# Peptides against a protein of PDB entry 6RO1: the designs that were tried, part 130

Target 1, 216 residues: chain A of PDB entry 6RO1
Amino acid sequence: LGKEIEEYIHKPKYCLPFLQPGRLVKVKNEGDDFGWGVVVNFSKKSNVKPNSGELDPLYVVEVLLRCSKESLKNSATEAAKPAKPDEKGEMQVVPVLVHLLSAISSVRLYIPKDLRPVDNRQSVLKSIQEVQKRFPDGIPLLDPIDDMGIQDQGLKKVIQKVEAFEHRMYSHPLHNDPNLETVYTLCEKKAQIAIDIKSAKRELKKARTVLQMDEL

## One batch from the design tools (peptide; made by RFdiffusion4, then SolubleMPNN)

Design b2_p23_4_s1 (from b2_p23_4, 9 letters changed)
Fold by OpenDDE base, seed 3:
Structure b2_p23_4_s1 (fold): chain B 216 residues (1-216), chain A 23 residues (1-23)
Amino acid sequence: as target 1 above (216 residues)
Amino acid sequence: PLYEILFPKSVEKQKERQEKLRK
């Protein structure tokens, strides 16, 4: 259910206005959960020549994330990896595709103007930790309806279904409604199918881009 | 509820709307 809402929030048409410097965001890339980071900047990457009308512009957000020190040693060729739970890690500015944002906070932090010094980057981690300490139940999220102004009827229907489902689940604690597992399984399956479709579309776009590069 | 935890403002607004419809 939360994943279905996430599918709306991470869309550039909805989230871009909220990706100001200092905005707290969660970043997840497949199995790699970076947790909370801070937006530094974003850019539009269009590999599409203006005449090929088909490719939606890709947006890249630069996010200050807690990365594994091991991944930084291989930084020339390998993608940054999240710090291990017991690892201090190091805060690094990582270019992230906007669709990899799993959550957007209502909280904005002040960030240093110069993030080249390690101490300045690590100071932002301290600020994130202070925010987390203030919100033991989790960092507050932007409301997709009230804060983000998303008017999509599909989202409203998802929310209504979530609420109705949760209300039924909590109102009937004794009803092991066998439909609960079915609805979760269907939601997970739908989410997985949506991920797979997106992955397949990305692979198709990559393959087309490679084919276009081989024809150049 | 997860949605209430994630988006307490929206849930509050919906509860207020439902309460207004019951009056």
Scores: peptide ipSAE 0.156, ipTM 0.700, DockQ to the pose 0.083
Fold by OpenDDE base, seed 2:
Structure b2_p23_4_s1 (fold): chain B 216 residues (1-216), chain A 23 residues (1-23)
Amino acid sequence: as target 1 above (216 residues)
Amino acid sequence: PLYEILFPKSVEKQKERQEKLRK
């Protein structure tokens, strides 16, 4: 279901108007999850289909992504790889095919005009991390209907199915649909992580308030 | 709900539409 929505969102006819510089986007390429990056620019490239001679336009978005340092050393021959979770990584501008955008945020960041300096690129990572801190439940997504204006009846049907299913799940908590348990478990884990982050932040705020009261 | 987590505005708007249809 989430993937079906993604199939609409990443279509150039829908997403291109929203790929302005500073737009937060999530990039996934097969097994490589880069997480959240920032749109720098996009370009339309003419591609000639080898079999038909038809011009199929390729849309490439330049996205500032957190990459592994190893992939950068080999950047002449190898595709950029995402930074490991424990790795600091380095923010790099990576050309990404538009269909590899797994999510588009409603959030736009201010980006430095010159992204050649490492410090300027790394400042954008700090900004992403600040946004993530502000949105413990996750960075807000563009609404495909209300924000993106997608009128496709297929998408509406997907949404209706999701809603009907969610309603059934909440009304019948004992229906173990195994395919939905995975999505629901991921959503519950995400919701639980969000609750835990919110709780931890509240506790940290309380602890700081108590520490400030003991220093008075 | 996943959809409410992903798209809280659409879910809110749909709830409002359903409430308007029940009146």
Scores: peptide ipSAE 0.149, ipTM 0.702, DockQ to the pose 0.061
Fold by OpenDDE base, seed 1:
Structure b2_p23_4_s1 (fold): chain B 216 residues (1-216), chain A 23 residues (1-23)
Amino acid sequence: as target 1 above (216 residues)
Amino acid sequence: PLYEILFPKSVEKQKERQEKLRK
């Protein structure tokens, strides 16, 4: 269901107006999850469909992504790879096809004007990490209907199914399904994660003064 | 500030949905 929503939001028809410099976006390429990155710029390339001769413009977005240091050493010949979870990584501007955007945030970062210095790029990673700390339930997403203005009936049906599934997952006494223990264990883990996140949010709110929030 | 929220209403709606799902 999440993947079905992604199929709508990554279409240039819908997402291009939201790809301003500093916009948080999530990038995924053939199993490589880069996580959250920051839009730097985008360009339109003229492309012709090989079979129909129709103009099919290709949209490339430059995204500042956390990459492995190993992939950067071979950057002349190899595609960038995401940093390992235990790796610090290095922020690099990577050209990405627009259809590889798996999510678009309502959050826009203030970014340095010059991203050539490594320190300026790494400062953006610190900003992303700070945003993630402020949104322990996840970085907020653009609403595909209310924010992006997508009127597609297929998308509305998908969203309704997601909402119904979420409601059922939380409201159904799953008493009659023999695979219940696995579903319950996953639901309990999710509920425990939700409690832990709520606790972490309370601690964060207590630890931060209103003044520190206004400076950010 | 490090960032801005361009669509604050949607962020609030998402928070409300998450809170409803946790009850």
Scores: peptide ipSAE 0.397, ipTM 0.870, DockQ to the pose 0.441; fails the geometry check
Fold by OpenDDE base, seed 5:
Structure b2_p23_4_s1 (fold): chain B 216 residues (1-216), chain A 23 residues (1-23)
Amino acid sequence: as target 1 above (216 residues)
Amino acid sequence: PLYEILFPKSVEKQKERQEKLRK
Protein backbone atom coordinates (compact mmCIF):
# COMPACT_ATOMS: atom_id res chain seq x y z
CA LEU B 1 0.00 0.00 0.00
CA GLY B 2 2.61 2.62 0.97
CA LYS B 3 4.83 1.31 -1.84
CA GLU B 4 1.97 1.65 -4.32
CA ILE B 5 1.60 5.34 -3.43
CA GLU B 6 5.38 5.73 -3.79
CA GLU B 7 5.17 4.39 -7.35
CA TYR B 8 3.06 7.40 -8.31
CA ILE B 9 5.00 10.01 -6.33
CA HIS B 10 8.42 9.16 -7.81
CA LYS B 11 7.19 9.48 -11.42
CA PRO B 12 8.93 12.46 -13.10
CA LYS B 13 5.57 13.68 -14.45
CA TYR B 14 4.43 14.37 -10.89
CA CYS B 15 7.51 14.96 -8.74
CA LEU B 16 9.77 17.17 -10.93
CA PRO B 17 7.95 20.45 -10.10
CA PHE B 18 8.65 19.76 -6.40
CA LEU B 19 12.37 18.90 -6.73
CA GLN B 20 13.57 22.43 -5.98
CA PRO B 21 16.85 23.06 -4.14
CA GLY B 22 16.41 22.52 -0.41
CA ARG B 23 13.49 20.05 -0.71
CA LEU B 24 13.74 17.18 1.79
CA VAL B 25 13.58 13.78 0.10
CA LYS B 26 14.05 10.21 1.27
CA VAL B 27 16.34 7.99 -0.81
CA LYS B 28 16.39 4.19 -0.95
CA ASN B 29 18.49 2.07 -3.29
CA GLU B 30 17.78 -1.66 -3.06
CA GLY B 31 18.84 -2.63 0.49
CA ASP B 32 20.46 0.76 1.15
CA ASP B 33 18.31 3.28 3.06
CA PHE B 34 20.00 6.68 3.08
CA GLY B 35 17.09 8.23 4.98
CA TRP B 36 16.35 11.92 4.56
CA GLY B 37 18.51 14.07 2.31
CA VAL B 38 18.22 17.46 0.62
CA VAL B 39 17.79 18.18 -3.08
CA VAL B 40 20.62 20.27 -4.54
CA ASN B 41 19.53 20.25 -8.20
CA PHE B 42 18.21 17.96 -10.94
CA SER B 43 19.15 17.27 -14.55
CA LYS B 44 17.51 15.68 -17.55
CA LYS B 45 19.63 13.13 -19.43
CA SER B 46 18.77 11.70 -22.80
CA ASN B 47 18.65 7.92 -22.80
CA VAL B 48 18.10 5.67 -25.80
CA LYS B 49 16.00 2.59 -25.06
CA PRO B 50 18.09 -0.41 -26.20
CA ASN B 51 15.18 -2.29 -27.79
CA SER B 52 13.19 0.49 -29.52
CA GLY B 53 15.79 3.18 -30.19
CA GLU B 54 13.28 5.61 -28.63
CA LEU B 55 14.62 8.50 -26.60
CA ASP B 56 13.52 8.04 -22.99
CA PRO B 57 14.58 10.92 -20.75
CA LEU B 58 16.33 9.92 -17.53
CA TYR B 59 16.02 12.29 -14.62
CA VAL B 60 18.90 12.51 -12.15
CA VAL B 61 18.56 14.47 -8.93
CA GLU B 62 21.63 15.51 -6.97
CA VAL B 63 20.82 14.83 -3.33
CA LEU B 64 22.91 15.67 -0.30
CA LEU B 65 22.96 12.36 1.62
CA ARG B 66 24.63 11.01 4.75
CA CYS B 67 27.22 8.53 3.45
CA SER B 68 29.65 6.10 5.06
CA LYS B 69 33.21 7.41 5.27
CA GLU B 70 34.48 4.01 4.14
CA SER B 71 32.56 4.29 0.87
CA LEU B 72 34.12 7.72 0.25
CA LYS B 73 37.68 6.44 0.63
CA ASN B 74 37.11 3.89 -2.07
CA SER B 75 37.54 5.17 -5.64
CA ALA B 76 35.10 7.59 -7.36
CA THR B 77 33.69 4.53 -9.21
CA GLU B 78 32.09 2.88 -6.16
CA ALA B 79 28.50 3.68 -5.32
CA ALA B 80 28.04 5.70 -2.15
CA LYS B 81 26.79 3.67 0.83
CA PRO B 82 24.59 4.97 3.66
CA ALA B 83 26.21 5.73 7.00
CA LYS B 84 25.91 2.98 9.63
CA PRO B 85 23.56 3.80 12.55
CA ASP B 86 26.48 4.31 14.96
CA GLU B 87 28.62 6.14 12.40
CA LYS B 88 28.65 9.93 12.10
CA GLY B 89 29.03 9.61 8.35
CA GLU B 90 29.67 12.46 5.94
CA MET B 91 27.21 14.48 3.89
CA GLN B 92 27.91 14.05 0.16
CA VAL B 93 26.17 15.17 -3.00
CA VAL B 94 25.06 11.95 -4.69
CA PRO B 95 23.45 11.68 -8.13
CA VAL B 96 20.22 9.71 -7.67
CA LEU B 97 17.73 8.44 -10.24
CA VAL B 98 14.33 10.02 -9.52
CA HIS B 99 12.63 6.61 -9.12
CA LEU B 100 14.83 5.98 -6.04
CA LEU B 101 13.02 8.78 -4.15
CA SER B 102 10.86 6.94 -1.61
CA ALA B 103 9.34 10.11 -0.14
CA ILE B 104 9.13 13.86 -0.77
CA SER B 105 8.62 16.30 2.11
CA SER B 106 6.60 19.48 2.21
CA VAL B 107 9.62 20.98 4.01
CA ARG B 108 12.25 22.97 2.14
CA LEU B 109 15.52 23.99 3.80
CA TYR B 110 17.85 26.83 3.08
CA ILE B 111 21.10 25.32 1.82
CA PRO B 112 24.55 26.93 1.62
CA LYS B 113 25.43 28.38 -1.78
CA ASP B 114 28.73 26.46 -1.83
CA LEU B 115 28.52 22.80 -0.80
CA ARG B 116 32.19 22.02 -1.60
CA PRO B 117 33.35 22.71 2.00
CA VAL B 118 32.69 19.78 4.39
CA ASP B 119 31.45 22.17 7.09
CA ASN B 120 28.75 23.55 4.78
CA ARG B 121 27.53 20.03 3.96
CA GLN B 122 27.57 19.00 7.63
CA SER B 123 25.54 22.13 8.53
CA VAL B 124 22.73 20.73 6.36
CA LEU B 125 22.78 17.50 8.41
CA LYS B 126 22.29 19.61 11.55
CA SER B 127 19.32 21.29 9.85
CA ILE B 128 17.79 17.90 8.93
CA GLN B 129 18.24 16.72 12.53
CA GLU B 130 16.57 19.90 13.79
CA VAL B 131 13.58 19.29 11.48
CA GLN B 132 13.38 15.69 12.73
CA LYS B 133 13.31 16.99 16.33
CA ARG B 134 10.47 19.40 15.42
CA PHE B 135 8.49 16.56 13.82
CA PRO B 136 8.73 13.59 16.22
CA ASP B 137 5.93 11.79 14.27
CA GLY B 138 8.11 12.03 11.18
CA ILE B 139 8.97 14.70 8.63
CA PRO B 140 5.75 15.88 6.90
CA LEU B 141 5.15 14.49 3.41
CA LEU B 142 3.74 16.17 0.34
CA ASP B 143 0.17 15.05 -0.16
CA PRO B 144 -0.04 13.41 -3.60
CA ILE B 145 -3.57 14.77 -4.19
CA ASP B 146 -3.71 18.13 -2.43
CA ASP B 147 -0.06 19.24 -2.73
CA MET B 148 1.15 17.43 -5.86
CA GLY B 149 -2.17 17.62 -7.74
CA ILE B 150 -2.05 14.00 -8.99
CA GLN B 151 -5.39 13.25 -10.70
CA ASP B 152 -4.62 9.62 -11.58
CA GLN B 153 -7.59 7.36 -10.86
CA GLY B 154 -5.24 4.49 -10.04
CA LEU B 155 -3.77 6.50 -7.16
CA LYS B 156 -7.26 7.43 -5.92
CA LYS B 157 -8.17 3.73 -5.93
CA VAL B 158 -5.00 2.88 -3.99
CA ILE B 159 -5.83 5.56 -1.39
CA GLN B 160 -9.40 4.25 -1.13
CA LYS B 161 -8.05 0.73 -0.63
CA VAL B 162 -5.71 1.99 2.10
CA GLU B 163 -8.61 3.77 3.82
CA ALA B 164 -10.85 0.72 3.49
CA PHE B 165 -8.09 -1.56 4.75
CA GLU B 166 -7.49 0.72 7.71
CA HIS B 167 -11.20 0.91 8.42
CA ARG B 168 -11.43 -2.90 8.29
CA MET B 169 -8.31 -3.18 10.42
CA TYR B 170 -9.78 -0.89 13.07
CA SER B 171 -13.28 -2.42 12.79
CA HIS B 172 -12.13 -6.06 12.94
CA PRO B 173 -9.29 -6.23 15.52
CA LEU B 174 -9.98 -9.97 15.94
CA HIS B 175 -9.12 -11.10 12.40
CA ASN B 176 -5.62 -12.38 13.05
CA ASP B 177 -4.77 -12.99 9.45
CA PRO B 178 -1.19 -14.31 9.91
CA ASN B 179 0.04 -12.19 6.99
CA LEU B 180 -1.59 -9.25 8.71
CA GLU B 181 0.46 -10.02 11.84
CA THR B 182 3.79 -9.30 10.13
CA VAL B 183 2.47 -6.16 8.43
CA TYR B 184 0.50 -5.43 11.62
CA THR B 185 3.54 -5.93 13.82
CA LEU B 186 5.37 -3.43 11.63
CA CYS B 187 2.28 -1.20 11.36
CA GLU B 188 1.47 -1.68 15.08
CA LYS B 189 5.08 -0.92 15.89
CA LYS B 190 4.75 2.10 13.61
CA ALA B 191 1.27 2.90 14.97
CA GLN B 192 2.45 2.29 18.53
CA ILE B 193 5.47 4.45 17.77
CA ALA B 194 2.99 6.96 16.29
CA ILE B 195 0.75 6.63 19.38
CA ASP B 196 3.79 6.87 21.65
CA ILE B 197 4.97 9.88 19.66
CA LYS B 198 1.43 11.33 19.73
CA SER B 199 1.38 10.64 23.48
CA ALA B 200 4.86 12.11 23.84
CA LYS B 201 3.70 15.10 21.75
CA ARG B 202 0.62 15.43 23.92
CA GLU B 203 2.89 15.29 26.94
CA LEU B 204 5.31 17.73 25.30
CA LYS B 205 2.39 19.96 24.35
CA LYS B 206 1.10 19.61 27.91
CA ALA B 207 4.60 20.32 29.20
CA ARG B 208 4.89 23.30 26.82
CA THR B 209 1.40 24.41 27.82
CA VAL B 210 2.46 24.01 31.47
CA LEU B 211 5.69 25.90 30.71
CA GLN B 212 3.63 28.56 28.92
CA MET B 213 1.22 28.60 31.87
CA ASP B 214 4.14 28.97 34.27
CA GLU B 215 5.41 31.87 32.14
CA LEU B 216 1.97 33.51 32.29
CA PRO A 1 -4.87 5.39 10.24
CA LEU A 2 -1.76 5.21 8.00
CA TYR A 3 -3.13 7.81 5.59
CA GLU A 4 -3.91 10.18 8.46
CA ILE A 5 -0.39 9.58 9.81
CA LEU A 6 1.18 10.20 6.40
CA PHE A 7 -1.09 13.08 5.34
CA PRO A 8 -2.76 14.56 8.44
CA LYS A 9 -3.56 17.92 6.78
CA SER A 10 -5.48 16.35 3.91
CA VAL A 11 -7.52 14.18 6.25
CA GLU A 12 -8.30 17.23 8.38
CA LYS A 13 -9.43 19.18 5.29
CA GLN A 14 -11.64 16.27 4.23
CA LYS A 15 -13.22 16.10 7.71
CA GLU A 16 -13.84 19.87 7.64
CA ARG A 17 -15.46 19.60 4.18
CA GLN A 18 -17.71 16.77 5.33
CA GLU A 19 -18.68 18.69 8.46
CA LYS A 20 -19.58 21.76 6.34
CA LEU A 21 -21.75 19.59 4.06
CA ARG A 22 -23.69 18.24 7.08
CA LYS A 23 -24.58 21.78 8.20
Scores: peptide ipSAE 0.239, ipTM 0.745, DockQ to the pose 0.048

Design b2_p23_4_s2 (from b2_p23_4, 11 letters changed)
Fold by OpenDDE base, seed 5:
Structure b2_p23_4_s2 (fold): chain B 216 residues (1-216), chain A 23 residues (1-23)
Amino acid sequence: as target 1 above (216 residues)
Amino acid sequence: PLYEILFPKAVEKHKKRVEELRK
């Protein structure tokens, strides 16, 4: 269910107004979880689809992320990798596609004007860690309806289902069951699988449409 | 509501604290 909400909030038409410098965002790319980073800037890139000639704009956000030192050494040839749990890492500005934003916070930080010095970038990590200490239960998120103004009825239905599920969980006498965390993890996995199936079906439909145009 | 969904334990703790302060 949380992942179904993510599919709405990472859409450029909804999230771009909130990608101001200093905004806290969470970045995940496949198996690589960078955790919380800070928006530095964003840009619109014109992309032409090779087969249709249609302009499909790509949105890239520059995010200050905690990266492994090994990744920084290979930064000219390899994609940035998140710091290991046992590693201090280094804060680096990484260009990220907007659809890789898994969460957007209501919190905005003041960032140094010059992020070229390592010390200035590392000071932002200290600020993120301070915010995490202030919010032990998790960094506050933008509300997709109240803060982001998303009017999509599909999103409203998803939220209503989640609220109804939570209400049932809290009203149940077994809500203190140690298995509750396991149930949440299973629900997240199920939601991710459902998204992956929907994306694969959309890609298959696009591929069929392209094949039909080539046969015409 | 999104914060309540993702962090239900935090919201519950906050509600209890507010209720204790109203008492």
Scores: peptide ipSAE 0.028, ipTM 0.502, DockQ to the pose 0.073
Fold by OpenDDE base, seed 2:
Structure b2_p23_4_s2 (fold): chain B 216 residues (1-216), chain A 23 residues (1-23)
Amino acid sequence: as target 1 above (216 residues)
Amino acid sequence: PLYEILFPKAVEKHKKRVEELRK
């Protein structure tokens, strides 16, 4: 259900009006979860499809994201990668296709006018972290109906299903069970472990590929 | 209560609607 909502929200016709500078957005590219970043600006790029000659506009949003330092060194040749959980990383302005926005927050931050200095970029990370502290259960999202004004009937049906599920969950006798929070925390930990395993597996694959290249 | 965290307005609207249906 959450993924189905994302499929509506990331559509340019719905999200572009909300991509103002300072808007908190979550960026995910395949297996790379950058987490929360801040919109710097967006641009519409003319793209001509090579086979049809039709104009297919590309929407690119520049997002300040926490990136690994390694990816920054290789930025000329490699795509930016998210910082590891234990890594400080560095905030960098990354061009992101709009459809890679997995979430859009109702929160907007003030950003420095000049983002060239590292300190100015890192100050934005501090601001994001402060927002996260204020919202321990998660940064609030734009309401797709009330805030974004999406009128799609498919989305309305998804929302209704989510609301009905939420109501059933709250009505469940176990809702007041102190073990429920533990179960949620365990589920989140399990999800994080799964991400970490996937990351470690990718690193191992890279290391093996490098070792194979050294043996050749 | 994930949806309430993410979309508090929608949840509030749903709660009101459910209350209206129970009357």
Scores: peptide ipSAE 0.023, ipTM 0.466, DockQ to the pose 0.087
Fold by OpenDDE base, seed 4:
Structure b2_p23_4_s2 (fold): chain B 216 residues (1-216), chain A 23 residues (1-23)
Amino acid sequence: as target 1 above (216 residues)
Amino acid sequence: PLYEILFPKAVEKHKKRVEELRK
């Protein structure tokens, strides 16, 4: 259900008016989660479909994202990768297709006019971290109906299903259980462990592939 | 609940509407 809402929000016809400089956005590209970044600007690129001659405009948003230092060294040939959790990383302006925005915040930050200096880019990371500290339950999102003005009936039906599901969940006896916080914490830990196992398996597969290439 | 975490204003508006319908 959350993914279904995301499919409406990332559509250019709905999100473009909210992609102003300083807007907080989440960027996710396949398995790469960059987390929260800041919009710098957006551009419309004319794309002509080769087979139909139809104009299919591509919307690219430049987002200041925390990237791994390793990905910056290989930046000539490889796409930017998110910083590892234990890595400081470096804030870089990354061109992102608009459909890769997983969330849009109601929060806008002031950004430096010149983002060429590393210190100016890193100051924006400090500002994001300060916002995250102020919102311990998560950075607030734009409401798709009240803030973004989306009138699509399909979205309204999705929201109604979510509300009905939540009502059932709140009415569940476990919601009144004093151990509920402990159960949620355990569920979050289990989810994090599952992510960590998937990440470790991917790293192991990469390491084995590199070792096999060195033996050949 | 995920939606309340994501959209607390919408959920609050819904709760108020449900309370008004129960009166």
Scores: peptide ipSAE 0.159, ipTM 0.694, DockQ to the pose 0.082; fails the geometry check
Fold by OpenDDE base, seed 3:
Structure b2_p23_4_s2 (fold): chain B 216 residues (1-216), chain A 23 residues (1-23)
Amino acid sequence: as target 1 above (216 residues)
Amino acid sequence: PLYEILFPKAVEKHKKRVEELRK
């Protein structure tokens, strides 16, 4: 259910107004969880569909993310990878497709004007870590209805279902049942699989479109 | 609950609505 909400939040029509410099965002690309990063800027890229003449706008957000040092060495040929939990990593500005944003925080940070120096980028990591210390239960998210102003009835229905489910779960005498965590974990896994399937289908559609362009 | 952590305002609104329905 939380992941169904994410499917609304990452839509450009809803999230773009909130992608200001300094905004905390969570980035996930398939199996790669970068965790929390900071928005630097965003740009609109036009993808010309060769056959329709219609511009399908792709939105790219530049996000300062904690990357593995190993991936940075291969950055000329390979995409950036998240730092390992035990690794300090290095903060890098990474171009991210907007649909890869899994969460948007209400928190905005001050960012240095010049992010070319490593020390300036690493200072932002320290700021993120300080915010995380202030919010032990997790960095606060933008409310999709109250903060983001999303009027979609589908989202409202999802939220109502989540609220009703959680109310039933917490009102149930068995809410202290250790099986509840297992059910949540299974629901999260199922939701992740559903997202992965949707992502894979989108990639397959893109790959087919590219193949059709090469055959033309 | 995960949703309470993620969206505390929505949960608060829901709790108020439930309380109103119990009156």
Scores: peptide ipSAE 0.107, ipTM 0.632, DockQ to the pose 0.084

Design b2_p23_4_s3 (from b2_p23_4, 10 letters changed)
Fold by OpenDDE base, seed 5:
Structure b2_p23_4_s3 (fold): chain B 216 residues (1-216), chain A 23 residues (1-23)
Amino acid sequence: as target 1 above (216 residues)
Amino acid sequence: SMYEILFPKSVEKQKERVEKLRK
């Protein structure tokens, strides 16, 4: 269900207006999870479909991502790889196809004007980590309906299925399936998470000037 | 809702909804 929502969010017609400099985005490519990065800019590239000759525009977003130092040594020939969990890594500006954005945050950061110095790039990582500390339950996402204004009926049907599934989970007597208790405990944790995010959003609103953050 | 857990509405949007219900 989360993946089905993602398929709408990463479409250029919906996400491009929200890919401003400083926007927090999550990047994932073929098992490589870069986690949260920051949008630097985006560009439109002309692409010709090989079979139809039709012009299909490709959108590339430059994202500041935490990369492994090993991948940087071979940066001329190899694609950037995410930093290992135990590695410090290094923040690099990586060109990313827009469809590889797995999430878009409501949070925007102020970024340094010059990202050529390593220290300026690493300062952005520190800012991301400060945001993550304030949102222990996860960085807040843009609402595809309320924030992004997506009117697609397919997305509305996915959301209705999510709501109907939840209603069915709550309407079934919890008592008989041990797997339901585990799912319910996860849902209660997620509900507590939602409360904590709501509290953290209130604190973040008060601290916006201190963190160099803006919320939509 | 599970959707609201994923996309929690801002306190401001909640206030606007409450104000719209009071008119």
Scores: peptide ipSAE 0.216, ipTM 0.678, DockQ to the pose 0.049
Fold by OpenDDE base, seed 4:
Structure b2_p23_4_s3 (fold): chain B 216 residues (1-216), chain A 23 residues (1-23)
Amino acid sequence: as target 1 above (216 residues)
Amino acid sequence: SMYEILFPKSVEKQKERVEKLRK
């Protein structure tokens, strides 16, 4: 069900207005999970379908991602690989097809104007890590209905199925379903996340105000 | 709801949704 919602979110007609510089996005490519990165820019590439001659535009987003240093040495011919969990990695600007965005956050970060220096790229990683510390239960996502304004009836049906499934789980007298503890833990985590989001947004606003005060 | 778990709304947006449902 989460994957079905993702299929709507990553469509260019819905997500492009939200791919501003500094937007947090999650990137996944064929088993490679890059985790959370930051949008730098996006471009529209003209693609001609070989069989129909129809123009099918490809949308490429440049995302600052944590990459393995080993993959960067071989970067002349191979796609960037995600950093291993125990590896520091290096932040690199990677061109990503828009459909490979697995999540889009409500959070936008400030990014340096010049990302050529390694220190400027690594400063963005520190900012992502600070956001992750403020959101221990996960970085907040854009709501496809309320934030993205998606009116697709198929998406509404998916959401209704999710809600109906939940209602069936709660109506089932299986008080002993280990999934209920997981749902309660997820609901408590969510309530805590919502509180932590409000506090972290307030602190991020304060920290931006403090960082703006230290640059003054 | 599971949807609300995935997309937690601010208390302000929840109030606006409740107010829109009361109209």
Scores: peptide ipSAE 0.218, ipTM 0.693, DockQ to the pose 0.048; fails the geometry check
Fold by OpenDDE base, seed 2:
Parts: structure tokens; sequence; C-alpha cells
Structure b2_p23_4_s3 (fold): chain B 216 residues (1-216), chain A 23 residues (1-23)
């Protein structure tokens, strides 16, 4: 269900208006989870479909991501790889296809104008980490309906299914299914997260001023 | 809701949704 929602969110039709500089986004490329990064810019590239000759525009977003130092040495030949969990890594601007955005945050950060210096890029990592500290239950996401304005009936059906499933899950206290308890605990944890994120989104909405780095 | 868990609404929007459900 979360993946089904992601299939709508990452569509250029819906997400491009929200890919402003400083927007927090989560990037996944196959087995590579880069986690949260920051949008620097996006570009539209003309692509010609090899079989039809039709112009299929590719949307590339430049995202500041925490990359492994090893991948950076080979950056001329190899795609950037995410930093290992125990690795500090280095923040790099990575071109990412828009469909590889697994999440888009409601949070926008102020980013340095010049990202060429390592220190400027690393300062953004500190800002991301500070946001993560403020949101222990996860960085708040853009609401596809309320924030992104997606009117797709398929998405509405997915949401309705999610809500109906939850209602059924709560209405049937199958207390005895350990998998349901795990899902319930995850749902309760997520509900608590939602409350906490709601509180935090309210604080962020009050703080919807550009979180100046100095107030962090 | 799981949706609200993923996308927790502002208290204001939740109030509006509750008010819309009461009509």
Amino acid sequence: as target 1 above (216 residues)
Amino acid sequence: SMYEILFPKSVEKQKERVEKLRK
C-alpha cells in the first residue's frame, strides 16, 4: 500500500512542483537506499525512445546525498553508492531520475548557494540530522491529497483500501494473530508517530518559515 | 488511519474532516 502511494507521488506530473531547492527527499535506486537527501535542482532532458522515436522527457533531479567515499573516487566510471551505516560518507550532488524518489518531505531546508566546498555540503548533512532528531518517528511526508493535490481516482481507491483495512483490523481484535499484533503495534506506533508528526508538522507549519540554519 | 499515520494531518484538517463526516 505504501508502495502504491509512492507510484503516484514520484510521477513528474505531481511531484515536480514540490522539487524546489532545499526539499527533503528520500532516494532509492534498486538495492541502494541513500536515505534522506536534499533537492538542489531539477532538469528536463529530452529523451528519444529508441523504438518509437517519440520524445519521452526524462526528469532528473540533482539531490545532495550521503555517498560512500569509495564510490566518489570512481565517480567518473561508477554510479554513486550510499554511505555504509558505519561510514561518515560524503555529501555529493547526485543526478537522480525523479521516479527514484521514494518519499518527499514537507520539510524544506535552506541550502548554501555554493555546494562546491565539502564543508557546505556537510553542513546540509548536519541540517538533515537535526531534522531527524526533531522527528524521531520519521521526517514528515507531503500528503499526496492535501499537500500535492493529487486527484487521481486510483490513489483515492488505494487510500480508501488502506482506511478500510485499518478499520477492519481495529474492528476485528484478532489479538491472537502475532502477525496482526505486529501490524497493530506498527499501526499504533505509526499512529503515535502520526500524532507526533502532526504535533511536529504543526510546529513546522508555525515554523514554515524557512528553517534558517541559525534557529536549528 | 494508516493513511493518517503516513500523512498525519494538521489538527485543523482533522477537525475539518471530522466536521465533514458529521454532515
Scores: peptide ipSAE 0.207, ipTM 0.675, DockQ to the pose 0.043; fails the geometry check
Fold by OpenDDE base, seed 3:
Order: C-alpha cells, then sequence, then structure tokens
Structure b2_p23_4_s3 (fold): chain B 216 residues (1-216), chain A 23 residues (1-23)
C-alpha cells in the first residue's frame, strides 16, 4: 500500500512543483538506497527523437546524495553508489530520474550557492543530519492529498482501501490474536511516530518562522 | 488511519478533516 502511494507521488505531473532547490528527497535505485538527499535542480530531458512523437519526456533531478568514495573513483564508467552505513561517504550532485524518488519531504533546506567545493557539499550533509536528529521518527513527508494536491481518483481509491482495510482489521473479532496486537503495537508505534513527527514539524515551523524573522 | 500514520496531519488539519466529514 505504501508502494502504491509512492507510484503516484513520483509522477512528474505531481512532484515537479515540489522539487525546488533545497527540498529533501529520498532516492532509491533498485537495490541502492541513498537515503535522504537534497534537490539542487531539475531538468526536462526529451528522449523524443524528433520522429517518435509519443515518448513521455524524462525528467532528471540533480540531487546531493551521500555517495561511497570507492564509487567516485570509478565515476567515469559506473553510476555512483550509496555510502556504506559505517562510511562517512562524500556528498555528490547526482542526476536522478524523477521516478527514483521514493519520498519527498515537507522540509526544505538552504543550500550553498556554489556546490563545487567539497566543504560546501559536506555542510549540506551536516544539515540533513541535524534534521534527522530533530525527527527521530523519520523526516516528515509531503501529504499527497493535502500538500501535493493530488486529485487522482486512483490514489483516493488506494487510500480508501487502506482505511477500509484498517477498519476491517479493527472490526474483526480477532482482537485476541497476539499477532494483531503486534500489528496494533506497530501501528500505535507508527501513530506515536506520527505524533512525534507532528510535534517536531511544529517545532520546525516555529524554528523556520524564527529564521525568517531573523532574515527580515 | 494507516494513511494518517504515514502522513500525520497537524491538529488543525485533523480538526478540519473531521469537520469536513461531519458536513
Amino acid sequence: as target 1 above (216 residues)
Amino acid sequence: SMYEILFPKSVEKQKERVEKLRK
């Protein structure tokens, strides 16, 4: 169900307006999970050969991602690989197809104007890590309906199915199944995570309001 | 809801959603 929602969010029609410089995005390419990165820019690549009018334009977003230093040595021939969990890695600007965005955050960071210096790129990693510390339950996501304004009936049906499934789970007399308690505990933990994210979003909104007031 | 767990709304937006469902 989360994957089905993701299939709507990563569509260029819906996500492009939210891919401003500094937007936090999560990038996953097959088995490679880069985690959270920061949007630098995006471009429209027309793969439309002039004679084949029907190819949907591909969109490429430039994202600052934490990459393995080993993969950077081979960067002339191989795609960048994510940093290992124990590796510091290096922040690199990586061109990413928009459909590889697995999540889009409500958080937008300030980024250095010049990202050519390594120190400027690494400063963005520090900023991401500070955001992650403020959101221990996970970086807050854009709501596809309320924040992104997606009116797609297919998405609404997916959400309704999720809600109906939840209602069926709650209405099913198997309240005494210990596995259901585990799912409920996971759902409650997730709900608590949502409350904590909500609290953290409130604090971040306050902090942004303060930062905007200090820049005035 | 599982959706609200994924996309937690502000207390204000939750109230607005509840109010929209009551109308």
Scores: peptide ipSAE 0.226, ipTM 0.704, DockQ to the pose 0.037

